Peptides against a protein of PDB entry 8RAJ. Designs and how they scored, part 72

Target 1, 54 residues: chain A of PDB entry 8RAJ
Amino acid sequence: LPAENEDPDKAVVDLHRSPPKTKDPDLTPSGIIAKVKAGDMTQETARELLLAMR

## One batch from the design tools (peptide; made by RFdiffusion4, then SolubleMPNN)

Design b2_p28_8_s4
Fold by OpenDDE base, seed 1:
Structure b2_p28_8_s4 (fold): chain B 54 residues (1-54), chain A 28 residues (1-28)
Amino acid sequence: as target 1 above (54 residues)
Amino acid sequence: MERERENREFLEEVEEELREEEEEELEE
């Protein structure tokens, strides 16, 4: 079985994809904030994502 | 220095907004 090493750091949130019904911990409000704190996400992208969840 | 301050101010604002939403969901 090829272990597709899906690099977990490349959840490029496709802003055009409906929020995955998978509770990707990386796409929770807390996960988005954690990525901004880590420097893995811009504030602008984080705002767009958080607004799209409301 | 400036970017680290702007990042902190943004994170504080978002953490406040998320807390207000969690408190509103607990009152219903």
Scores: peptide ipSAE 0.177, ipTM 0.672, DockQ to the pose 0.261
Fold by OpenDDE base, seed 3:
Structure b2_p28_8_s4 (fold): chain B 54 residues (1-54), chain A 28 residues (1-28)
Amino acid sequence: as target 1 above (54 residues)
Amino acid sequence: MERERENREFLEEVEEELREEEEEELEE
């Protein structure tokens, strides 16, 4: 089994996992927008995540 | 300068998409 290097600084949002009921502040609409503004997320990935939350 | 423009264009596009979805939900 490839050890997924859980880089603790990269919350790999598994787009195929039901949105974790974890109050991860980085997975809120505001947290996603903040990552794009910081340059830590692409606009495309942010769009896909925001649409998957509706 | 470039990043602030790109971030504005992204926010304008997200606000437009969110409005189009709210208008579609009101027509059903």
Scores: peptide ipSAE 0.182, ipTM 0.680, DockQ to the pose 0.135
Fold by OpenDDE base, seed 2:
Structure b2_p28_8_s4 (fold): chain B 54 residues (1-54), chain A 28 residues (1-28)
Amino acid sequence: as target 1 above (54 residues)
Amino acid sequence: MERERENREFLEEVEEELREEEEEELEE
């Protein structure tokens, strides 16, 4: 099965959205860090998300 | 240059925070 490249652009991290009860791989600590490294997320947004996972 | 430094400093801080959490979970 071709892994559908679900566009990384569809994980609009709404900081005001309740923590997704879905195992969104893009919202793991490693996924957040990968988005910051790619330039697809700000450090501020990433820090707020990582702190909200504690 | 400034943004790449700021990105490195942030990633180093996050990698330290994640390591401290993994170490704290292993001490229980």
Scores: peptide ipSAE 0.181, ipTM 0.677, DockQ to the pose 0.169
Fold by OpenDDE base, seed 5:
Structure b2_p28_8_s4 (fold): chain B 54 residues (1-54), chain A 28 residues (1-28)
Amino acid sequence: as target 1 above (54 residues)
Amino acid sequence: MERERENREFLEEVEEELREEEEEELEE
């Protein structure tokens, strides 16, 4: 199957979808911070995701 | 200006917290 290069710019983290068990680099703590820096994620969404990893 | 400051302060706090957690995991 061709790896659909899901454009790193299109990982809108649907907060209601269980985190994909894929090592999505965009769902790491560092990836979440990178999205907030880029303006692609809100601080509120980032806090909710980071707290859910603890 | 205000939102860019609040965003920077948030990112600095989270980067500090993640560094402290990574340092604690490396000392075990």
Scores: peptide ipSAE 0.176, ipTM 0.670, DockQ to the pose 0.253

## One batch from the design tools (peptide; made by RFdiffusion4, then SolubleMPNN)

Design b2_p29_1_s1 (from b2_p29_1, 15 letters changed)
Fold by OpenDDE base, seed 3:
Structure b2_p29_1_s1 (fold): chain B 54 residues (1-54), chain A 29 residues (1-29)
Amino acid sequence: as target 1 above (54 residues)
Amino acid sequence: MERREEEERRRRERRRREAEEALEELDRM
């Protein structure tokens, strides 16, 4: 059985990949922070979304 | 036309400021 070495380098979030399209078009900056505080979003995902709103 | 474009510009500018403030809040967590 070849252990598919999932190259840890495929977890290089392609910084050239368009920021994750907010599945929620109504997501506000305050709503992003609220999700991070609730544990429903990572700080990294929140940062990417907020940078796309800047 | 012009008034709607100005309102959209003002909405984008508010969202930009709120995003900058939220990035600073993330840097404090």
Scores: peptide ipSAE 0.560, ipTM 0.882, DockQ to the pose 0.656
Fold by OpenDDE base, seed 2:
Structure b2_p29_1_s1 (fold): chain B 54 residues (1-54), chain A 29 residues (1-29)
Amino acid sequence: as target 1 above (54 residues)
Amino acid sequence: MERREEEERRRRERRRREAEEALEELDRM
């Protein structure tokens, strides 16, 4: 059975990918800070999300 | 209609304030 060539070039981290639209409508500012403190979110991602809520 | 728009405005303003306070907390980490 031929393994379908999933092109390995789709792992280009698009540094211009629009900030991760965590379409979590339940993500609160306090919940973002809690995820950063837990190590589940980067400070950069948290900053982008909080700026989008301002 | 007006009351619902006012409640939505107040919710947006609260989220904005909470986001600003959270940015200030993040800047202290």
Scores: peptide ipSAE 0.560, ipTM 0.882, DockQ to the pose 0.628
Fold by OpenDDE base, seed 5:
Order: C-alpha cells, then sequence, then structure tokens
Structure b2_p29_1_s1 (fold): chain B 54 residues (1-54), chain A 29 residues (1-29)
C-alpha cells in the first residue's frame, strides 16, 4: 500500500489551476529562498508559498 | 495528548516565524 499520508492540511492551496508539480511537503522557508536565489522559483510563487506557511 | 499538541503548536509557531523572516528576506531582493 503506498502510504497516502497526504496530510490534507499540508496541501498548499495552489491558487493556480494546476497543483504545483512539486507538492514538496519538505519545502522549508529557507528552501524557498534558496530556489529564488538559484532562479528555480519566481519571487511571486515564493511569496504565495511563504504566506500559506504564515 | 496535551504534550503532543504543545509540541505541534511549537513546531507551527517556529515554521510561522521562519516564513515571516523569509518574507522579509524576499522583500529585500
Amino acid sequence: as target 1 above (54 residues)
Amino acid sequence: MERREEEERRRRERRRREAEEALEELDRM
């Protein structure tokens, strides 16, 4: 049985019609900032993710 | 039950603070 521990409370409500292709349940605030600095994430997407963690 | 709920609360409050600090860092970029 694949452990469907999708904790529904950790589903970052993607306001975009496509769920983020990385439901990375391990995405930390520091990991978001690192992705922005690397150019792998937009500042807008980072802001939305961080606001959802607030 | 109470100890686990308190630990979960403390973990949520930590993640919240780290997210607020990261938003302030993002506003400086």
Scores: peptide ipSAE 0.550, ipTM 0.879, DockQ to the pose 0.527
Fold by OpenDDE base, seed 1:
Structure b2_p29_1_s1 (fold): chain B 54 residues (1-54), chain A 29 residues (1-29)
Amino acid sequence: as target 1 above (54 residues)
Amino acid sequence: MERREEEERRRRERRRREAEEALEELDRM
């Protein structure tokens, strides 16, 4: 049984290789801020998404 | 056709403004 240790580092490296494709095409600016306040999104990711909406 | 294009423009302008206001909120966190 190969324990696929999905290296947590592969998930972090993909954040730099693809702009965060919000799987939610309906993500609003207020929804982004709500995710940051909930700890579900980083401030940096939120900034990139909001800049793309401008 | 013109009314739909105007509604789409107004929606884009609103989203842009809401994104600018959200960036200013984020910069205060």
Scores: peptide ipSAE 0.558, ipTM 0.881, DockQ to the pose 0.649

Design b2_p29_1_s2 (from b2_p29_1, 12 letters changed)
Fold by OpenDDE base, seed 5:
Structure b2_p29_1_s2 (fold): chain B 54 residues (1-54), chain A 29 residues (1-29)
Amino acid sequence: as target 1 above (54 residues)
Amino acid sequence: MEEEERRRREEERRRREEAEEALEELDEM
């Protein structure tokens, strides 16, 4: 299975478009927090993504 | 129709609650 190295640069969730119903495990609240803890995401980007889910 | 709308609202609420908890965890980091 190719590790889906989804380039963090392609997680351009257009914040102005309804989040695509991509079941990306990386776009779950828990997945976002896991990426921050791993150092793969900034706290700022994580906050913006989580606020868009609220 | 009503059951599907109820499920959608429950899923939306759950996602919102999980996002609020994750924001609290992020503010503690």
Scores: peptide ipSAE 0.512, ipTM 0.858, DockQ to the pose 0.515
Fold by OpenDDE base, seed 4:
Structure b2_p29_1_s2 (fold): chain B 54 residues (1-54), chain A 29 residues (1-29)
Amino acid sequence: as target 1 above (54 residues)
Amino acid sequence: MEEEERRRREEERRRREEAEEALEELDEM
């Protein structure tokens, strides 16, 4: 039986998955801290966002 | 008008206070 080459290239991670339009309703200070604690945001990005709210 | 302006200033102050408390919590992590 000829070995059917299963092309491993069908794991094209759709890089065109538009980041979910999180209607981030204006991310509150508490929401920023919650994203950092969840590992969804870096401390540096959180600091920049919080400083812009001051 | 004066009451709406007062309310807006109180909401802005509260948002700044919450951002300062969140920066302090971030510096402790």
Scores: peptide ipSAE 0.523, ipTM 0.859, DockQ to the pose 0.690
Fold by OpenDDE base, seed 3:
Structure b2_p29_1_s2 (fold): chain B 54 residues (1-54), chain A 29 residues (1-29)
Amino acid sequence: as target 1 above (54 residues)
Amino acid sequence: MEEEERRRREEERRRREEAEEALEELDEM
């Protein structure tokens, strides 16, 4: 099955909306670091997401 | 109500601590 190109533009969680109840294990601090190590996320995008959780 | 609010504050604190540790790991890469 071809890997579905997940549009990188859908990862912009609106930081001013109540944290989406996305039980996505991929939006945990450890899940973000795992995506950077896998090459599936840039260090810049990871830094922006982690700063929003601080 | 008070126990659910305590659990929410503890989960929020844990996510903040885990996010600070993850930012330190990114600054070392």
Scores: peptide ipSAE 0.513, ipTM 0.859, DockQ to the pose 0.524
Fold by OpenDDE base, seed 1:
Structure b2_p29_1_s2 (fold): chain B 54 residues (1-54), chain A 29 residues (1-29)
Amino acid sequence: as target 1 above (54 residues)
Amino acid sequence: MEEEERRRREEERRRREEAEEALEELDEM
């Protein structure tokens, strides 16, 4: 199964589109924190994503 | 209609609360 390298540069969260109900467990607040703890996401990118969900 | 709209508002509120708690956890790292 190809590891979907979701290129962090292609997660252009279109700030103008209602967040798609991406049931991606990786885009939940807890999933974002888990990626930061794993070293798969920067704290800055995580902060921007979480602020867009608030 | 009103019950579905209420459920949607409650789900949106929960997602905001979870995002605020995650921002607090991120600021502690």
Scores: peptide ipSAE 0.510, ipTM 0.856, DockQ to the pose 0.535

Design b2_p29_1_s3 (from b2_p29_1, 16 letters changed)
Fold by OpenDDE base, seed 1:
Structure b2_p29_1_s3 (fold): chain B 54 residues (1-54), chain A 29 residues (1-29)
Amino acid sequence: as target 1 above (54 residues)
Amino acid sequence: DEERREEEERRRAERRRRAEEALRELDAL
């Protein structure tokens, strides 16, 4: 079976795109901070996501 | 169409404000 190259880079949210209109509370500025406080997100990834929302 | 644009701009400005607040909170962690 060809190992589908699941390019792990497809999980990189295109930070240059306006955040998807997902009603995902986790993609709100407050949800991002909550994930960092929970240990579910790095401060670096959170900074990049928040900078893209500015 | 104008009212929809104004609502989208308001929502964008609110997200920007909240992102700038969250960046300040992140720098305090």
Scores: peptide ipSAE 0.542, ipTM 0.875, DockQ to the pose 0.519
Fold by OpenDDE base, seed 3:
Structure b2_p29_1_s3 (fold): chain B 54 residues (1-54), chain A 29 residues (1-29)
Amino acid sequence: as target 1 above (54 residues)
Amino acid sequence: DEERREEEERRRAERRRRAEEALRELDAL
């Protein structure tokens, strides 16, 4: 079966759309910084996520 | 509809402010 090209735009979590009511506390600006400090996230990934929240 | 738009704008502005603060914290790590 041809792999349905799952539109890579569906994998772009529209961070401007209120995420479904799981307040993932980990996706807050403070939660992102906490993950970087814990070593669970790279500074680069954190920068990209924070820029998308701006 | 106006009050809802104003609340959404306030929430967006607050998220933006917190993201800009976190970017400054990230640059200090």
Scores: peptide ipSAE 0.539, ipTM 0.873, DockQ to the pose 0.498
Fold by OpenDDE base, seed 2:
Structure b2_p29_1_s3 (fold): chain B 54 residues (1-54), chain A 29 residues (1-29)
Amino acid sequence: as target 1 above (54 residues)
Amino acid sequence: DEERREEEERRRAERRRRAEEALRELDAL
């Protein structure tokens, strides 16, 4: 039985929730370009990642 | 099994095309 924790202030870490698949957000080609435009990725690193996807 | 292979090949070809397009966009920045 899932113990319904009746306390609203306790973050119930549902131990039966499959660990959030941190889908490392599958770096899509468009997502790489968006990161470069945002300043979150260098143009060089973006080039290397995109070349590996070709 | 053949239909699954064709779908995987189609997805790979689409990913390559999108990567080549993104490389051209990166060269235009």
Scores: peptide ipSAE 0.557, ipTM 0.875, DockQ to the pose 0.574
Fold by OpenDDE base, seed 5:
Structure b2_p29_1_s3 (fold): chain B 54 residues (1-54), chain A 29 residues (1-29)
Amino acid sequence: as target 1 above (54 residues)
Amino acid sequence: DEERREEEERRRAERRRRAEEALRELDAL
């Protein structure tokens, strides 16, 4: 049986879909800044995550 | 439900506002 066309668009994490409800306080805008200040996250990664939340 | 759509939109707008504030704080580090 030919493999069902796995629509490659389903692999695009819809950045407009609410991030999975991981109660990770670390995925809030304030939690991201707190991680950068703690040295646990780079400014570049923080910028990318915050831009995706915009 | 219009009320559910309005609540989702309010939550999106609040996340956007907080992200824009955090981006300004990040640019000040």
Scores: peptide ipSAE 0.540, ipTM 0.873, DockQ to the pose 0.488

Design b2_p29_1_s4 (from b2_p29_1, 13 letters changed)
Fold by OpenDDE base, seed 3:
Structure b2_p29_1_s4 (fold): chain B 54 residues (1-54), chain A 29 residues (1-29)
Amino acid sequence: as target 1 above (54 residues)
Amino acid sequence: DEEERERRRREEERRRREAEEALRELDEM
């Protein structure tokens, strides 16, 4: 099976890169909370992402 | 140009408020 190298670096939202113009509903504050509630995101990662949007 | 800058500021302010609300929701989990 080819290990789909989903580059873990693509999951690292570069907090120093201007947040990619988030047309992604998944990177809205509500989308982040929904991922945490679904168990798809840690509270820590969600906190870091939300702090970068502040 | 000025109206577009004001729209961007209002969108950023809304996103900031939504992020601050979501941070409070995370603190309640």
Scores: peptide ipSAE 0.539, ipTM 0.875, DockQ to the pose 0.555
Fold by OpenDDE base, seed 5:
Structure b2_p29_1_s4 (fold): chain B 54 residues (1-54), chain A 29 residues (1-29)
Amino acid sequence: as target 1 above (54 residues)
Amino acid sequence: DEEERERRRREEERRRREAEEALRELDEM
């Protein structure tokens, strides 16, 4: 099976588009914090994503 | 369906609470 090339550019949640109803497991509050801790996400991007979930 | 509306509200409230907790954890980093 070709490794699903999860294009990191598809993880750009267009904050101006209605949040895609895709339950991306990476877009859970805990998943966002885990990405920040791993260095895979900035604190600023994480803050914007979490504020949009509030 | 009233039960479906109540489930959605509970899921939204849970997600909001988890986001508010994660924002506090983010402000401590």
Scores: peptide ipSAE 0.536, ipTM 0.874, DockQ to the pose 0.518
Fold by OpenDDE base, seed 1:
Structure b2_p29_1_s4 (fold): chain B 54 residues (1-54), chain A 29 residues (1-29)
Amino acid sequence: as target 1 above (54 residues)
Amino acid sequence: DEEERERRRREEERRRREAEEALRELDEM
């Protein structure tokens, strides 16, 4: 059976779903900025995540 | 239920403010 190419668009974090109540410090605005400062996240990805929390 | 709704609104408004502040900090980098 050909592996159905799972559309990479399902990796679009469904930002309309309240982030799972995992108090993941990495999913807080401050945690996102901390990852950018550490070089673990791009500014572009951080901007997209923060815009969706607005 | 009203107190829980008010708490959720305050937590959402706080998260929104923290996101808007983080967007400003990100625009200065």
Scores: peptide ipSAE 0.531, ipTM 0.873, DockQ to the pose 0.529
Fold by OpenDDE base, seed 2:
Structure b2_p29_1_s4 (fold): chain B 54 residues (1-54), chain A 29 residues (1-29)
Amino acid sequence: as target 1 above (54 residues)
Amino acid sequence: DEEERERRRREEERRRREAEEALRELDEM
């Protein structure tokens, strides 16, 4: 079965675009904190994302 | 339509509170 290339570029949240209306569970406040705790996101990027949701 | 607007406001307010809580958790790291 060909592995469908899930384009890793769709995971790059453009912080300068209006907060994505994406119901993406990975872009919830809890999902952001989970990524920081996993080491998959920097605290700085997480802070910028969370500030944009406030 | 009014019920849907109220649901959206409650969801936005919840997301805002969750973001403020997550910012506090991040400031404690």
Scores: peptide ipSAE 0.536, ipTM 0.873, DockQ to the pose 0.515

Design b2_p29_3_s2
Fold by OpenDDE base, seed 1:
Structure b2_p29_3_s2 (fold): chain B 54 residues (1-54), chain A 29 residues (1-29)
Amino acid sequence: as target 1 above (54 residues)
Amino acid sequence: SAEERRRREEERRRMEELEELAKEVEESR
């Protein structure tokens, strides 16, 4: 079976979507950092998210 | 390897830069 490389980036927030007013701890600056440390987010995606929150 | 040490140091530095950016964003809100 070809492991469909489901791009792990598809599970983490469309950068073109206005940050939903979701109280998701996952979309806080601290939550983004926690995901990168867990290996659930790339450093690049995290940088782009944090810069979009500035 | 010396290359593996450099890679780990760069990965750590980039993580520190992200933590600083996250802190700046958090303090600005």
Scores: peptide ipSAE 0.570, ipTM 0.892, DockQ to the pose 0.592
Fold by OpenDDE base, seed 3:
Structure b2_p29_3_s2 (fold): chain B 54 residues (1-54), chain A 29 residues (1-29)
Amino acid sequence: as target 1 above (54 residues)
Amino acid sequence: SAEERRRREEERRRMEELEELAKEVEESR
């Protein structure tokens, strides 16, 4: 099986390319935690997002 | 492995810290 190096940065919301719309349900604190638990977001990116909402 | 146990414990602690931070942010909105 080719090890697709899925660049984890391609699935992660590029905060520099699209400012997080504060109305995106996926950007609620609970939605961020759900994405981390699903493997759709890194813990580092989740921490940065949560700290930016503080 | 003892190393695998340490890694799982660290991953769990980091998730607990993120859940606490998410709760603080949610309560502050």
Scores: peptide ipSAE 0.573, ipTM 0.891, DockQ to the pose 0.569
Fold by OpenDDE base, seed 5:
Structure b2_p29_3_s2 (fold): chain B 54 residues (1-54), chain A 29 residues (1-29)
Amino acid sequence: as target 1 above (54 residues)
Amino acid sequence: SAEERRRREEERRRMEELEELAKEVEESR
């Protein structure tokens, strides 16, 4: 089977490609940082979300 | 590589800046 090159970029939430499906009403600033550290979110997306919470 | 070291240092610095911003937002709420 060809290893499906799952573009690691398809798992990353990009605000420019899709509004973050933050189905979690509990996305705290600390939760955003945890998502970036897990590789689930880009640093850019995290910055934009944090700035929108200010 | 010296370039890879610079990239890792910039990535770390950007994470520290995000952690600071997250703290400021949390303290403002």
Scores: peptide ipSAE 0.570, ipTM 0.891, DockQ to the pose 0.587
Fold by OpenDDE base, seed 2:
Structure b2_p29_3_s2 (fold): chain B 54 residues (1-54), chain A 29 residues (1-29)
Amino acid sequence: as target 1 above (54 residues)
Amino acid sequence: SAEERRRREEERRRMEELEELAKEVEESR
C-alpha cells in the first residue's frame, strides 16, 4: 500500500490539545531524540515536548 | 551549494541543541 502520509505531528503528540501525560515510554527525552533521528518527529515538536518536560 | 551547506549546518546545530536539552531534562529527573 502507498505510504500512509500519517502526519507524524498528529500521530505522536498534539501539545496544544493536551499536556504530555508522561505514561508513554515513547515520550522519554531519549525516545523523542530517537524519533527525530528516525524522521518520525519534527525538530519543532521535539523542542516543544522537551521544554514542556523541564 | 553554499545555501545547502548553511541549511545542513543549521539542521546539525538544532539537533545538537535538542540533544543538550534532552540531556538537561534527563539529568533534572
Scores: peptide ipSAE 0.569, ipTM 0.892, DockQ to the pose 0.595

Design b2_p29_3_s3
Fold by OpenDDE base, seed 1:
Structure b2_p29_3_s3 (fold): chain B 54 residues (1-54), chain A 29 residues (1-29)
Amino acid sequence: as target 1 above (54 residues)
Amino acid sequence: MEEEEERERRREEEFEELERLAEEAARSR
């Protein structure tokens, strides 16, 4: 059986597919940190998003 | 054992930097 490399990005919310609604609680600075803590977002993706909100 | 503890410390330090960036982004909104 080929080990399906579970792309660690398959568990990450694809923010390119769902454009960040500034009103989405999951895309607030606190919601981003909560997703990283839950393992639903990489630290790298979180950093890029938080920098883009400045 | 020491290399895993160093890798964990780096991830924690990087995470604390993200929390600071999140606080800055929250103040900019």
Scores: peptide ipSAE 0.538, ipTM 0.871, DockQ to the pose 0.578
Fold by OpenDDE base, seed 3:
Structure b2_p29_3_s3 (fold): chain B 54 residues (1-54), chain A 29 residues (1-29)
Amino acid sequence: as target 1 above (54 residues)
Amino acid sequence: MEEEEERERRREEEFEELERLAEEAARSR
């Protein structure tokens, strides 16, 4: 049985995956916090959005 | 173990800052 050494380097999830541009202009401050809690948004993206609402 | 607890505390502090920013943004609307 050939043990194919699965090269672990193919799991480079491209860290350059642009944060999903949340094209929802209707995203409320509470909706941003809810997405962060759900793991659907990074804290950095949430911070940028909340600062842009000021 | 101490490094994991420090990373958890930092994530909690950063999250509490986001909640404060969200409350401020909600009051500014």
Scores: peptide ipSAE 0.540, ipTM 0.872, DockQ to the pose 0.627
Fold by OpenDDE base, seed 2:
Structure b2_p29_3_s3 (fold): chain B 54 residues (1-54), chain A 29 residues (1-29)
Amino acid sequence: as target 1 above (54 residues)
Amino acid sequence: MEEEEERERRREEEFEELERLAEEAARSR
């Protein structure tokens, strides 16, 4: 079965388009770090997300 | 060789900063 190329860009919350609605379990501080460790998120996007949660 | 080691060290330092930011964001909730 071809690995479903889940576009990592579809899981990237565009912070410029809406403040993160904190209901996605994948947008917890720990979930963000887990996505960076998996290679599913850039460090830059993770930094912006984590700063917006302050 | 030195430029690759400096780039790796920078990525590691940037990642440790993200872990600190994640810990701060988790405490602010």
Scores: peptide ipSAE 0.538, ipTM 0.871, DockQ to the pose 0.623
Fold by OpenDDE base, seed 5:
Structure b2_p29_3_s3 (fold): chain B 54 residues (1-54), chain A 29 residues (1-29)
Amino acid sequence: as target 1 above (54 residues)
Amino acid sequence: MEEEEERERRREEEFEELERLAEEAARSR
């Protein structure tokens, strides 16, 4: 079985591929934190998104 | 065990920083 390299960098949101949608409830500051808590986003990707919203 | 506990503590501290950054980003909108 090829270990599917679950690239831990396959965050549901790639900041380099899609600009943060300020109107997406999943891309609000609270939505980003919720995705990190769910394991759907890395802390690094969350930091980059939150800094880009500043 | 001690190195793993330190690594967990660092991830928790980094997460608390993200929560602060999220609160700041929410206030700056």
Scores: peptide ipSAE 0.531, ipTM 0.870, DockQ to the pose 0.578

Design b2_p29_3_s4
Fold by OpenDDE base, seed 3:
Structure b2_p29_3_s4 (fold): chain B 54 residues (1-54), chain A 29 residues (1-29)
Amino acid sequence: as target 1 above (54 residues)
Amino acid sequence: MAEREREEAERRKEMEELEELAREVEESR
């Protein structure tokens, strides 16, 4: 059976990637550092959040 | 080689500064 040419242009990038549910109004300072270490947050965003808590 | 080692040292230093800032904020509450 000939392999049907799957067109490489149907990576439907779901442009409806729901905005990250930033429903953690309760990020503790320690929780912010843990997200940076996990690669889930940038150091810049962490600095801005920590300075806003000061 | 030396450039990557500098970038890794800078990222470690910035992480230590963020951990210090996080402690200051936690102690001030």
Scores: peptide ipSAE 0.590, ipTM 0.891, DockQ to the pose 0.684
Fold by OpenDDE base, seed 2:
Structure b2_p29_3_s4 (fold): chain B 54 residues (1-54), chain A 29 residues (1-29)
Amino acid sequence: as target 1 above (54 residues)
Amino acid sequence: MAEREREEAERRKEMEELEELAREVEESR
């Protein structure tokens, strides 16, 4: 099965944009942690996103 | 040796703190 190279560029959350009412499962707290564990997101970006969701 | 072990320990600690923050944010919804 081709590993879908799901283009990591689809997850460029502009941190300066008001927290999107993200229905995107990839931007749930659990989805953010999964991306960090996969190496698809930095811990810094994940922290900023999670803090903006608080 | 000691510097890499410190960096790995810091990275593990930061990951645990992120997982805690993610749980707090998820439980708050």
Scores: peptide ipSAE 0.579, ipTM 0.890, DockQ to the pose 0.609
Fold by OpenDDE base, seed 1:
Structure b2_p29_3_s4 (fold): chain B 54 residues (1-54), chain A 29 residues (1-29)
Amino acid sequence: as target 1 above (54 residues)
Amino acid sequence: MAEREREEAERRKEMEELEELAREVEESR
């Protein structure tokens, strides 16, 4: 009998996977919006970046 | 159905607000 111990906790998509910290000094406001639309950045991170550019 | 439609409407609204903020920042540079 191979023991069923598929730990169901390994399918937690790491909600704390920080979108790649693109320390691109060339990240434009339009480039931030494009990353959000692509799913490569959260709306929250985008808002923080845009507010820091103001 | 109504909950998913609300969540999609909220996400669209938040995206429109981000696009407006991005435009304001781009025009200010």
Scores: peptide ipSAE 0.581, ipTM 0.890, DockQ to the pose 0.620
Fold by OpenDDE base, seed 4:
Structure b2_p29_3_s4 (fold): chain B 54 residues (1-54), chain A 29 residues (1-29)
Amino acid sequence: as target 1 above (54 residues)
Amino acid sequence: MAEREREEAERRKEMEELEELAREVEESR
């Protein structure tokens, strides 16, 4: 069975589908910065998320 | 050498700006 390439890019938090649940540590401002530092999120996506939280 | 060092300095500045924005968002809640 070909391992379906779960495109790691499909962890794009769809900004349109759920407001960032303040209960998800990965969706806190600090959690977003941690993902960018880990290479799990682009700076552009992080900026858009942070601006949408304002 | 100088071009890579510029790109690393730009990426570092962009990260510092994101950390500042994250702090402003945390302080505003």
Scores: peptide ipSAE 0.577, ipTM 0.888, DockQ to the pose 0.620

